Peptides against a protein of PDB entry 3QIS. Designs and how they scored, part 110

Target 1, 334 residues: chain A of PDB entry 3QIS
Amino acid sequence: PSLELSRREFVFENVKFRQLQKEKFQISNNGQVPCHFSFIPKLNDSQYCKPWLRAEPFEGYLEPNETVDISLDVYVSKDSVTILNSGEDKIEDILVLHLDRGKDYFLTISGNYLPSCFGTSLEALCRMKRPIREVPVTKLIDLEEDSFLEKEKSLLQMVPLDEGASERPLQVPKEIWLLVDHLFKYACHQEDLFQTPGMQEELQQIIDCLDTSIPETIPGSNHSVAEALLIFLEALPEPVICYELYQRCLDSAYDPRICRQVISQLPRCHRNVFRYLMAFLRELLKFSEYNSVNANMIATLFTSLLLRPPPNLMARQTPSDRQRAIQFLLGFLL

## One batch from the design tools (peptide; made by RFdiffusion4, then SolubleMPNN)

Design b2_p15_2_s1 (from b2_p15_2, 7 letters changed)
Fold by OpenDDE base, seed 1:
Structure b2_p15_2_s1 (fold): chain B 334 residues (1-334), chain A 15 residues (1-15)
Amino acid sequence: as target 1 above (334 residues)
Amino acid sequence: SFLDEIRKEMEALFR
């Protein structure tokens, strides 16, 4: 069996978080026998492609002289954004199109990723006084490494933040301030806030706006700005409540005093973001007659974002654990 | 409020 491929090299320029790109090519059975094709893993890989890439279809049959269109889809989700922001991964892959009882065909995937404040650590963002797209990639790497080390030192209570030698970090990321302060100013009276989805085009504009500028006003509807905040919190590599404190939050869920003590042990940036969000959400709840927002809805929504189980415990989360997590957050909303 | 504190700091830096 043999295949003809219309293209073997694919370039995905300016790949962005949550922006789907598609490249198409054709495969044709130029043989006289039916053939089965499939994308196969390379040596030592479990998957035929990186998590941000897919082929559709990834397998199939071709009759003699049949042609099929294959779509190569590049999409950076929350699961790939952090490793692409850090430069740990890149928009590069090789796909192996295997022909059953035939040869392998290699496809080269290349391109560039544009960093996002989405999927960047709170620690790194607190050190960024300019939009992430203005920060050199080398400095992003250094900021993530330094942020990790400072988080560890803070958790270990070993080093007082020597406020003297480096530029003072922001209390909260400017991106969180921009989102929350916009919502506070313009969305407190918005009916069905956090219940109505945003527009995908507006979400992309908001993301691009936060990555490239420090706007006076965020573009888009209040619903899109609200959803952008949820997406931001979901995309954090470390949740606002650090994984190390997850179990202690559950254990303390019915003791408001212990809950506050647990939160006090968060790294400064995480603690400030938590306090800032809780202050905003309590303010939003004062307008419940206008926005139809209640404490149980907010606690249920934000618990999954702020208090995520550690990756090793995700499969073991019980309904009781979820209820405790909600109860923990309710103690800061009421 | 803590909201006002953050606003004041951020506006002083970025506005």
Scores: peptide ipSAE 0.673, ipTM 0.975, DockQ to the pose 0.821
Fold by OpenDDE base, seed 2:
Structure b2_p15_2_s1 (fold): chain B 334 residues (1-334), chain A 15 residues (1-15)
Amino acid sequence: as target 1 above (334 residues)
Amino acid sequence: SFLDEIRKEMEALFR
């Protein structure tokens, strides 16, 4: 069997978080026999492609002279955004299109990723006084490394010896401030806030706005701005409540004094973001008659975002653990 | 409030 491919080189320019890009090509059976094609892993890979790439269809049959369109879909989810932001991964791959009893055809995927404040650490963002797209990639790497070291020092209760970090970090990321302050100003009376989905186009505009500017007003509906905050919190590489404190939060869930002590042990940026979000959500709850938002709904929603189980425990989270996590958060909302 | 504190600090930096 043999195939003809309309294209073998694909360039995905300006790949962004949550923005689907598609490149299409055709494969044609120019042989005299039916053939089966599939994308196959390389010798050392478990998957035929990187997590941000998909072929559709990834396999199929072609009769003689049949042609099929294959879509190469590039989509950076929350699962790929952090490694792309750090430059640990890149928009580069090689796909192997295998023909059963035939040849291998190599496809080259290339492109560039545009960093996002989504999927960037709270520590790094607290050091960014400019939009992330204005920050040189080299400086992003340095900021993530420094952020990791400061997180560790903070967790160890080591007095920051070097107050000599030339610029005082922000108390909270400017992106979180922009989202929360917008919602506080404009969304406290919004019916079904955090319950109604945003518009996908508006979400993309909000993401692009936060990555590229420090706007006076965030574009889009209150629902889209609210969902953008949820997406931001979900995309954090380390949740607002660090994984190291997860179990202690659950263990303390029914003692409000111990809960406050646990939160006091968070890194400064995480602690400030937590306090800021809790202050906002308590304010939002004062308008429950207008926005239909209640403490149980908010606690349930935000617990999954703020108090995520460590990756090794995700599959083991009991209903009791979920209830304790919700109860922990309720102690800051009431 | 802590909201007002953060707002004032951020407005002073970015506005």
Scores: peptide ipSAE 0.668, ipTM 0.974, DockQ to the pose 0.823
Fold by OpenDDE base, seed 5:
Structure b2_p15_2_s1 (fold): chain B 334 residues (1-334), chain A 15 residues (1-15)
Amino acid sequence: as target 1 above (334 residues)
Amino acid sequence: SFLDEIRKEMEALFR
């Protein structure tokens, strides 16, 4: 069997979080026999491609002189954004198109990724006084390493945060402030807030706006700004309530005094973000007659974002654990 | 409020 490929090299320029890019090519059976093709893993890989890449179709059958279009889709989700922001992974891959009883065909994937404040740690963002696209990649790596060391020192209670450093960290990320302060100013009376989806085009504009600027006003509808806050919280590499406190939150869920003690043990930036979000959500609940928002809806929605199970416990999460997690958050909304 | 504290600090830095 033999194939002809219209293209073998693909370049994806300026790849961004949640922005789909597509490149297409044709494969043709120029042989005299039918053939089956498939994308196969390289040696030591479990998958035929990286998590941000997909081929469609990834397998198929071709008669002699038949031609099929294959789409290569690049999409950076919450599952790949953090490792691309840090430069641990890159927009580079090699695909192996295997022909049954034939040869392998290699496809080269390359490109560049543009960093996002989405999928960046709260600690790193508290150190960023400029939009992430203005931060050199080398400095971004240093800020992530320094932020990890600051978190560990805070948890160990070893060194007072040097409050005297000329570059004092922000109390909360400027991106969270921009989103929450916009919603507080303009969305408290918005009917069906956090219940109505945003527009995909507006969500992309909001992400690009937060990555590139410090706007006076966020573009888009209140629904799009509200959904952008949810996407931001979901994309965090570590949730607002750190994974190490997850079980203690569940164990304390019905004791409001212990719940407050657990939150007091969060790293400074995580604790401040939690307090800031709870203050905003309690304010939003005062306008329930206008916005149709209630404490149970908000607790259910935000619990999955703020109090995520550690990856090793995700498969073991019971309905009782989910109810305890919701009850924990309700104690801060009421 | 804590909302007003954060607003005041952020506006002083960015506005």
Scores: peptide ipSAE 0.667, ipTM 0.974, DockQ to the pose 0.825
Fold by OpenDDE base, seed 3:
Structure b2_p15_2_s1 (fold): chain B 334 residues (1-334), chain A 15 residues (1-15)
Amino acid sequence: as target 1 above (334 residues)
Amino acid sequence: SFLDEIRKEMEALFR
């Protein structure tokens, strides 16, 4: 069997978080026999491609002189955004198109990723006084390393070294402030807030706006701004309540005093973000007659975002653990 | 409030 490929090199320029890009190519069976094609893993890989890449179709059968279009889809989800933001991964891959009893055809994928405040740590964002797209990639790496070291120092109760040389971190990320302060100003009376989905085009505009600017007003509907806040919290590499405190939150869920003590042990930025979100959500609940928002709905929604089980426990989360997690948040909303 | 504190600090930095 033999294939002809219309293209073998693909460049995905300016790849962004949650923005789908597609490149198409054609494969043709110029042989005299039917052929089965498939994308196969490289040696030592479990998958035929990186998590942000997909081929469609990824396998198929071609009769002699048959032709099929293949789409290469690049999509950076919450699962890939953090490693791309850090530069640990890149928009580079090699696909192996295999023919049964035939040759392998190599496809080169390349491009560039544009960093996002989505999927960046709270610690790093508290050190960013500029939009993330204005921060040199080298400085992003340094900010993540410094943020990790400060998180560890905070957890170890190590006295901060002399305040003298480093610019004071923000109390909360400016991106969270922009989202929450917009919702507080304009969305408290919004009917079905957090219940109605946003518009995908508006969500992309909000993400691009937060990555590139410090706007006076966020573009889009209140529903899109609300969903952007949920997406932001979901995309955090470390949840607002650090994984190290997850079990203690569940164990304390029915003791409001212990719950507050657990929160006091969070790193400064995480603790401030938690307090800020809880203050906002309590204000939102005062307008429940207008926005149809109640404490149980909010606690249920935000529990999955703020109080995530550690990756090793995700598959083992019981209904009882979920109820304890909800009860923990309810103690800050009521 | 804590909301007003954060707003005041952020507006002083970015507005």
Scores: peptide ipSAE 0.671, ipTM 0.975, DockQ to the pose 0.819

Design b2_p15_2_s2 (from b2_p15_2, 6 letters changed)
Fold by OpenDDE base, seed 2:
Formats: sequence, structure tokens, C-alpha cells
Structure b2_p15_2_s2 (fold): chain B 334 residues (1-334), chain A 15 residues (1-15)
Amino acid sequence: as target 1 above (334 residues)
Amino acid sequence: SFLDEIRKEMEELFR
């Protein structure tokens, strides 16, 4: 069997978080026999492609002289955004299109990724006084390394942050401030806030806005701005409540004094973000008659974002653990 | 409030 491919090289320019890109090509059976094709893993890979890439269809049959269109889809989710932001991964791959009882055909995938504040650590973002797209990639790497070291120093309670005025980190990321302060100003009376989905186009505009600018006003509906905050919190590589404190939060869930002590042990940026979000959400709850938001709804929604189980415990989360996590957060909302 | 503190700091930096 043999195939003819209309294209073998694909370039995905300016790949962004949550923005789907598609490139198409045709394969034709130029042989005299029916053939089965499939994308197959390379020798050392478990998957035929990287997590941000897919082929559709990824397998199929072709009769002699039959042609099929294949879509190569690039989509950066929360699962790939962090490693692409750091430059640990890149928009590069090689696909192996295998023909049963035939030969392999290699497809080259290349491109560039545009960094996002989504999927960037709170520590790094607190050091960014400019939009992430204005920060040189080399400086992003330095900020991530510095952020890791400062998190460790903060946890060790060793060195006061040298308050060099020019290098002083923000109390909270400017991106979180932009989202929360917008919602505080404009969304407190919004009916069904955090219950109604945003528009996908508006979400993309909000993400692009936060990555490229420091706007006076965030574009889009209050629902889209609210969902953008949820997406931001979900995409954090380390949740607002660090994984190391997860179990202690559950263990303290019914003791409000111990809960506050646990939060006091968070890294400065994480603690400030937590306090800021809780202050906002308590303010939002004062308008429950207008926005239909209640403490149980908010605690249930935000607990999954703020108090994520460590990756090693995700598969073991019990309904009791979830209820304790909700109760922990309720102690800051009531 | 802490909301007002953050707002003030951020407005001084970015507005």
C-alpha cells in the first residue's frame, strides 16, 4: 500500500491559551489495494502526539483512489499552558502516519507559543509589573526561578523579603486585581453571577487583554469576566492554597482558629490572593438578593479551584474530603 | 478594607 500526502510540514503561528488552531491536509490512496492508516507513537512515546495536538481522524481506511481530509488541531488547555509559558515545552512535534503493511510518513509540526498570565505562578505574576507579553521570555524564566526560590524562603521563614522598593513584589497579581476589582465594581448586582457561563469570544478577548495590557475596564459581560476569574484560578500551576497545606486545611475545617493559622502559613502572594478573594466574595454575598449568590454555592464552586488536592491524592478524594474542603472555605465566607 | 488597600496600591501603580 502507498499514500500521497498533500502536505507534510505544518506551522502554527502565535498559538495562545484556549485558542484552537487547525491545519488540514489530504491523504490519498495512490496504491492498488485498500489500506488502513493510523497515527502511531514514536519509539519512546506513549501517545502519537503532544497533549496540545490532535489529529482528526487519527485512523481510518482508504479504498484505492480514495482521499480523506485530516485536521491537525492545536489547543493549549490548562494542562499544557504552564509548561508552554515556561518554555519547558514548545510548539514542535513529529507525527508518524503509519500505513498498515506499508511505510511510515513523517509530519513536522512547528510554531510559536505566546505566553499567558493564565497558567503562570502567583509568585511570578506578583513580580510582573507589566503585561506578560511585554516581558522577555528570558526574564520569564528568571522570574519563575526566582519565584520558586522566594516561595521556599517564605516557607522556611528565614529571610525577610529585602524591601528594595523597585523590586518589591505586588501584594496580589495585577491580573487578579483587574478581574476582582471589575467584578466588585460592576457585577455585585449581576443576577446569576458565577452560575451563567460567559461567551467564548469574550473569554478570549479577556485573556488577550490581560496578557497584553493593563486596561481601565475589562471587556465583555460580567458573566465572561466572572468565568475568566474561574479559568485563571483553575489554570494556576500551584493553587491559591498550596498543595502542601491541603491536608491541614481538611483537618482544620471545623476549627476556625486553626483554619486561619493554616492560611497564615501560606507564601505571602498566595496568602494575599486568598485574603483578597475572600474579601471580595464576602462583599458579593451582601448582594445575594440581587446576584442569587449564596455562601454554599460560592464555597462549593471556589473550593475546587482554591483548595485542590495534590496530584497524588486526586484519585483518592472522598466525598468527606470534599465536604471538609467546602467547610474550610465557608469559615472565611460567613 | 483590604479591597480598598489593594485598589489604592494598584491604582497608584497602574493609573
Scores: peptide ipSAE 0.584, ipTM 0.964, DockQ to the pose 0.818
Fold by OpenDDE base, seed 4:
Structure b2_p15_2_s2 (fold): chain B 334 residues (1-334), chain A 15 residues (1-15)
Amino acid sequence: as target 1 above (334 residues)
Amino acid sequence: SFLDEIRKEMEELFR
């Protein structure tokens, strides 16, 4: 069996978080026998492609003289955004298109990724007084490494942030402030806030706006701004409540005093973001007659974002654990 | 409020 491929080199320029890009090519059976094709893993890989790449279809049959279109889809989700922001991964891959009883065909994927404040750590963002697209990639790496070290120092209560040599970190990321302060100013009376989805085009504009500027006003509807906040919190490499405190939050869920003590042990930036979000959400709840927002809805929604199970426990989360997590958050909303 | 505290600090830095 043999195939003809219309293209073997693919370039994905300016790949962004949550922005789908597609490149298409054709494969044709120029042989006289039916062939089965599939994308196969390389020798050391478990998957035929990186997590941000997909082929559709990834397998199939071709009769003699049959042609099929294959889409190569590049999509950076929350699962790939952090490693792309740090430059640990890149928009580069090699796909192996295998023919049963045939030869392999290699496809080269290349391109560039544009860093986002989405999927960047709270610690790094608190050190960024400029939009992330103005920060050199080398400095982003250094900021993540330094932020990890400062987080560890903060957790150990060892050294007060040496206020001397480095610029004072922000209390909260400017991106969180921009989102929350916009919602506080303009969305407190918005009916069905956090219940109505945003527009995908507006979400992309909001992401691009936060990555490239410090706007006076965020573009888009209140629903899109609200959803952008949810996406931001979901994309955090570490949730607002650090993974190491997850079990303690569940264990304390019915003791409001212990809950507050657990939150007090968060790193400074995480603690400030938590307090800031809780203050905002309590303000929204004062307008429940206008916005239809209630404490149970908000607690249910934000618990999955703020209090994520550690990756090793995700598959083991029980309905009881989820209810405890909701109860933990309710103690800060009521 | 803590919202007003954060707003004030951020507006002083960015506005």
Scores: peptide ipSAE 0.657, ipTM 0.973, DockQ to the pose 0.829
Fold by OpenDDE base, seed 3:
Structure b2_p15_2_s2 (fold): chain B 334 residues (1-334), chain A 15 residues (1-15)
Amino acid sequence: as target 1 above (334 residues)
Amino acid sequence: SFLDEIRKEMEELFR
């Protein structure tokens, strides 16, 4: 069996977080026998492609002289955004299109990724006084490495931040301030806030706005700005409540004094973001008669974002653990 | 409030 491919080289320019790109090509059975094709893993890979790439269809049958269109879809989710922001991964892959009882066909995927404040650590963002797109990629790598080391030092209570040599970090990321301060100013009376989804186009505009500028006002509806905050919190490589404190939050969930002590042990930026979000959400709850938002709804929604189980415990999360996590957060909303 | 503290600091930096 043999195939003819219309194209073998694909370039995905200016790939962005949550923005789907598609490239298409045709495969044709130029042989005289039916053939089965599939994308197969390379020798050392478990998957036929990187997590941000997919082929559709990824397998199929072709009769003699049959042609099929294959879509190569590039989509950067929360699962790939962090490693792409750091430059640890790149928009580079090789696909192996296997023909049963035939030869392999190699497809080259290349391109460039545009960094996002989404999926960047809170520690790194507290050091960014400019939009992330103004920061050189080399400096983003340095900021993530430095931020990791400072997080560890903060958790270990070892060395006070050397206030003397580097510019003082922000108390919270400017991106979180922009989102929260907008919602505080304009969304306190918004009916069904955090319950109504935003518009996908508006979400993309908000992401692009936060990545490229420090706007006076965030574009889009209050629902889109609210959803952008949820997406931001979900995309964090380390949740606002660090994984190291997850179990202690659950264990303290019914003791408000211990809960506050656990939060006091967060890295400075994580602690400040937590306090800032809780202050905002308590203000939002004062307007419950207007916005129909209640503490149980907010606690249920934000608990999954702020207090995520560590990856090793995800498969073991019980309904009791979830209820304890909600109760922990309720102690800061009431 | 802590909201006002953050607002003031951020406005001084970015406004």
Scores: peptide ipSAE 0.648, ipTM 0.972, DockQ to the pose 0.826
Fold by OpenDDE base, seed 5:
Formats: C-alpha cells, structure tokens, sequence
Structure b2_p15_2_s2 (fold): chain B 334 residues (1-334), chain A 15 residues (1-15)
C-alpha cells in the first residue's frame, strides 16, 4: 500500500492560551489495494502527539483512489499552558502516519507560543510589574526559578524574605487585582454573577488584554470578567491554597480557629490572594438580593479552584473530602 | 478594608 500527502510541514504562528488553530491536509490512496492508516507514537512516547496537538481523524480506511481530509488542531489548555510559558515545552512535534503493512510518513509541526499570565505562578506574577508579553522569556524562566526557591525558603525557614531584592514584590498579582477590582466596582449588582457563562470571544479579549496591557477597565460583560477570574484560578500551576496544606484544611474544616492558623502558614503571595478573594466574595454576598449569589454556591464553586487535591490524591478524593473542603471555605465567607 | 488597601497600592503603581 502507498499514500500521497498534500502537505507534510505545518507551522502554527502565535499560538495562545485557549485559542484553537487548525491546519488541514489530504491523504490519498494512490495504490491498488485498500489501506488502513493511523497516527502512532514515536519510540519511547506513550501518545502519538503532544497534549496541545490533535489529529482528526487519527485513524481510518481508504479504498483505492479514495481521499480523506485530516485536521491538525492546536489547542493550549490549562494542562499545557504552564510548561509552554516556562519554555520547558515548545510548539514543535513530529507525527508518524503509519500505513498498515506499509511505510511511515513523517509530518513536521512547528511554530511559536506567546506567553500568558494564565498558567504562571502567583510568586512569579507578584514580581512582574509589567504585562507578561513585555517580559523577556529568559527573565520569565529566572522569575519562576527564583519564585520556587523563595517559596521553599519561606516554608522551611521562618526567615523573613530577604528585603535585599531591590524591587518589592506586589502583594497580589496585578492581573488578579484588575479582575477583582473590576468585579467589585461594576458587578456587585449583576444578576446571576458566576452562574451565567461568559462569551468565548470576550474571554479571549480579556486574556489578551491582561497579557499585553494594564488597562483602566477590563473589556467585556461582567459575566465574561467573572469567568476569566475562574479560568485564571483554574490555570494556576499551584492553587491559591498550596498542595502541602490540603490535608490540614480538610482536618480543620469544622474549627474556624485552626482554619485561620492553616491559612497563616501559606506563602505571602498565596495568603494575600486568599485574603483578597475572601474579602471580595464577602462583599459580593452583601448584595445577594441583587446578584442571586449565596455562600453555598460560592463555596462550592471556588473550593474546586482554590483547594485542589494534590495530583497524587486527585483520583482518591471522597465525597466526604469534598464536603470538608467546602466547609473549610464557608468558614471564611460567613 | 483590605480591598481598599490593595486598590490604593495598585493605583499608586499603575495609575
């Protein structure tokens, strides 16, 4: 069997978080026998492609002189954004199109990724006084490494963060401030806030706005700004409540004094973001007659974002653990 | 409030 491919090289320019790109090509059976094709893993790979890439269809049959269109879809989710922001991964791959009892055909995928404040650590963002797209990639790597080392030092040593870093970090990321302060100013009376989804086009505009500027106002509806805050919190590599404190939060869930002591042990930036979000959400709850927001809804929604189980425990989370996590957060909303 | 403290600090830096 043999195939003819219309194209073998694909370039995805300016790939962004949550922005789908598609490239298409045709495969034709130029042989005299039916053939089965499939994308197969390379040597030592578990998958035929990287997590941000997909082929559709990824397998099929072709009769003699039959042609099929294949779509190559590039989409950076929360699961790939962090490693692309750090430059640990890149928009580069090789696909192997295998023909059963035939040859392998190699496809080259290339391109460039544009960094996002979404999927960047709270520690690194507290050190960024400019939009992430203005920060050189080399400096982003250094900021993530320095942020990791300072987090570890703060957990191991009661030593105050060495004031000798020439620039004082922000108390909270400017991106979180822009989102929360907008919602506080303009969305407290918004009916069904955090219950109505935003528009995908407005969400992309908000992400691009936060990555490239420090706007006076966030573009889009209050629903889109609210959903952008949820997406931001979901995309964090380390949740606002660090994984190291997860079990202690569950164990303390019914003792408000112990809950406050657990939160006091968070790294400074994480503790400030937690306090800032809880202060905002308590203000939002004062307007429940207008916005239809209640403490149980907010606690249920934000618990999955702020208090994620560690990756090793995610598959083992019980309904009791989820209820304790919700109860922990309720103690800060009431 | 803590909201007003953060707003004030951020406005002084970015406005």
Amino acid sequence: as target 1 above (334 residues)
Amino acid sequence: SFLDEIRKEMEELFR
Scores: peptide ipSAE 0.644, ipTM 0.972, DockQ to the pose 0.821

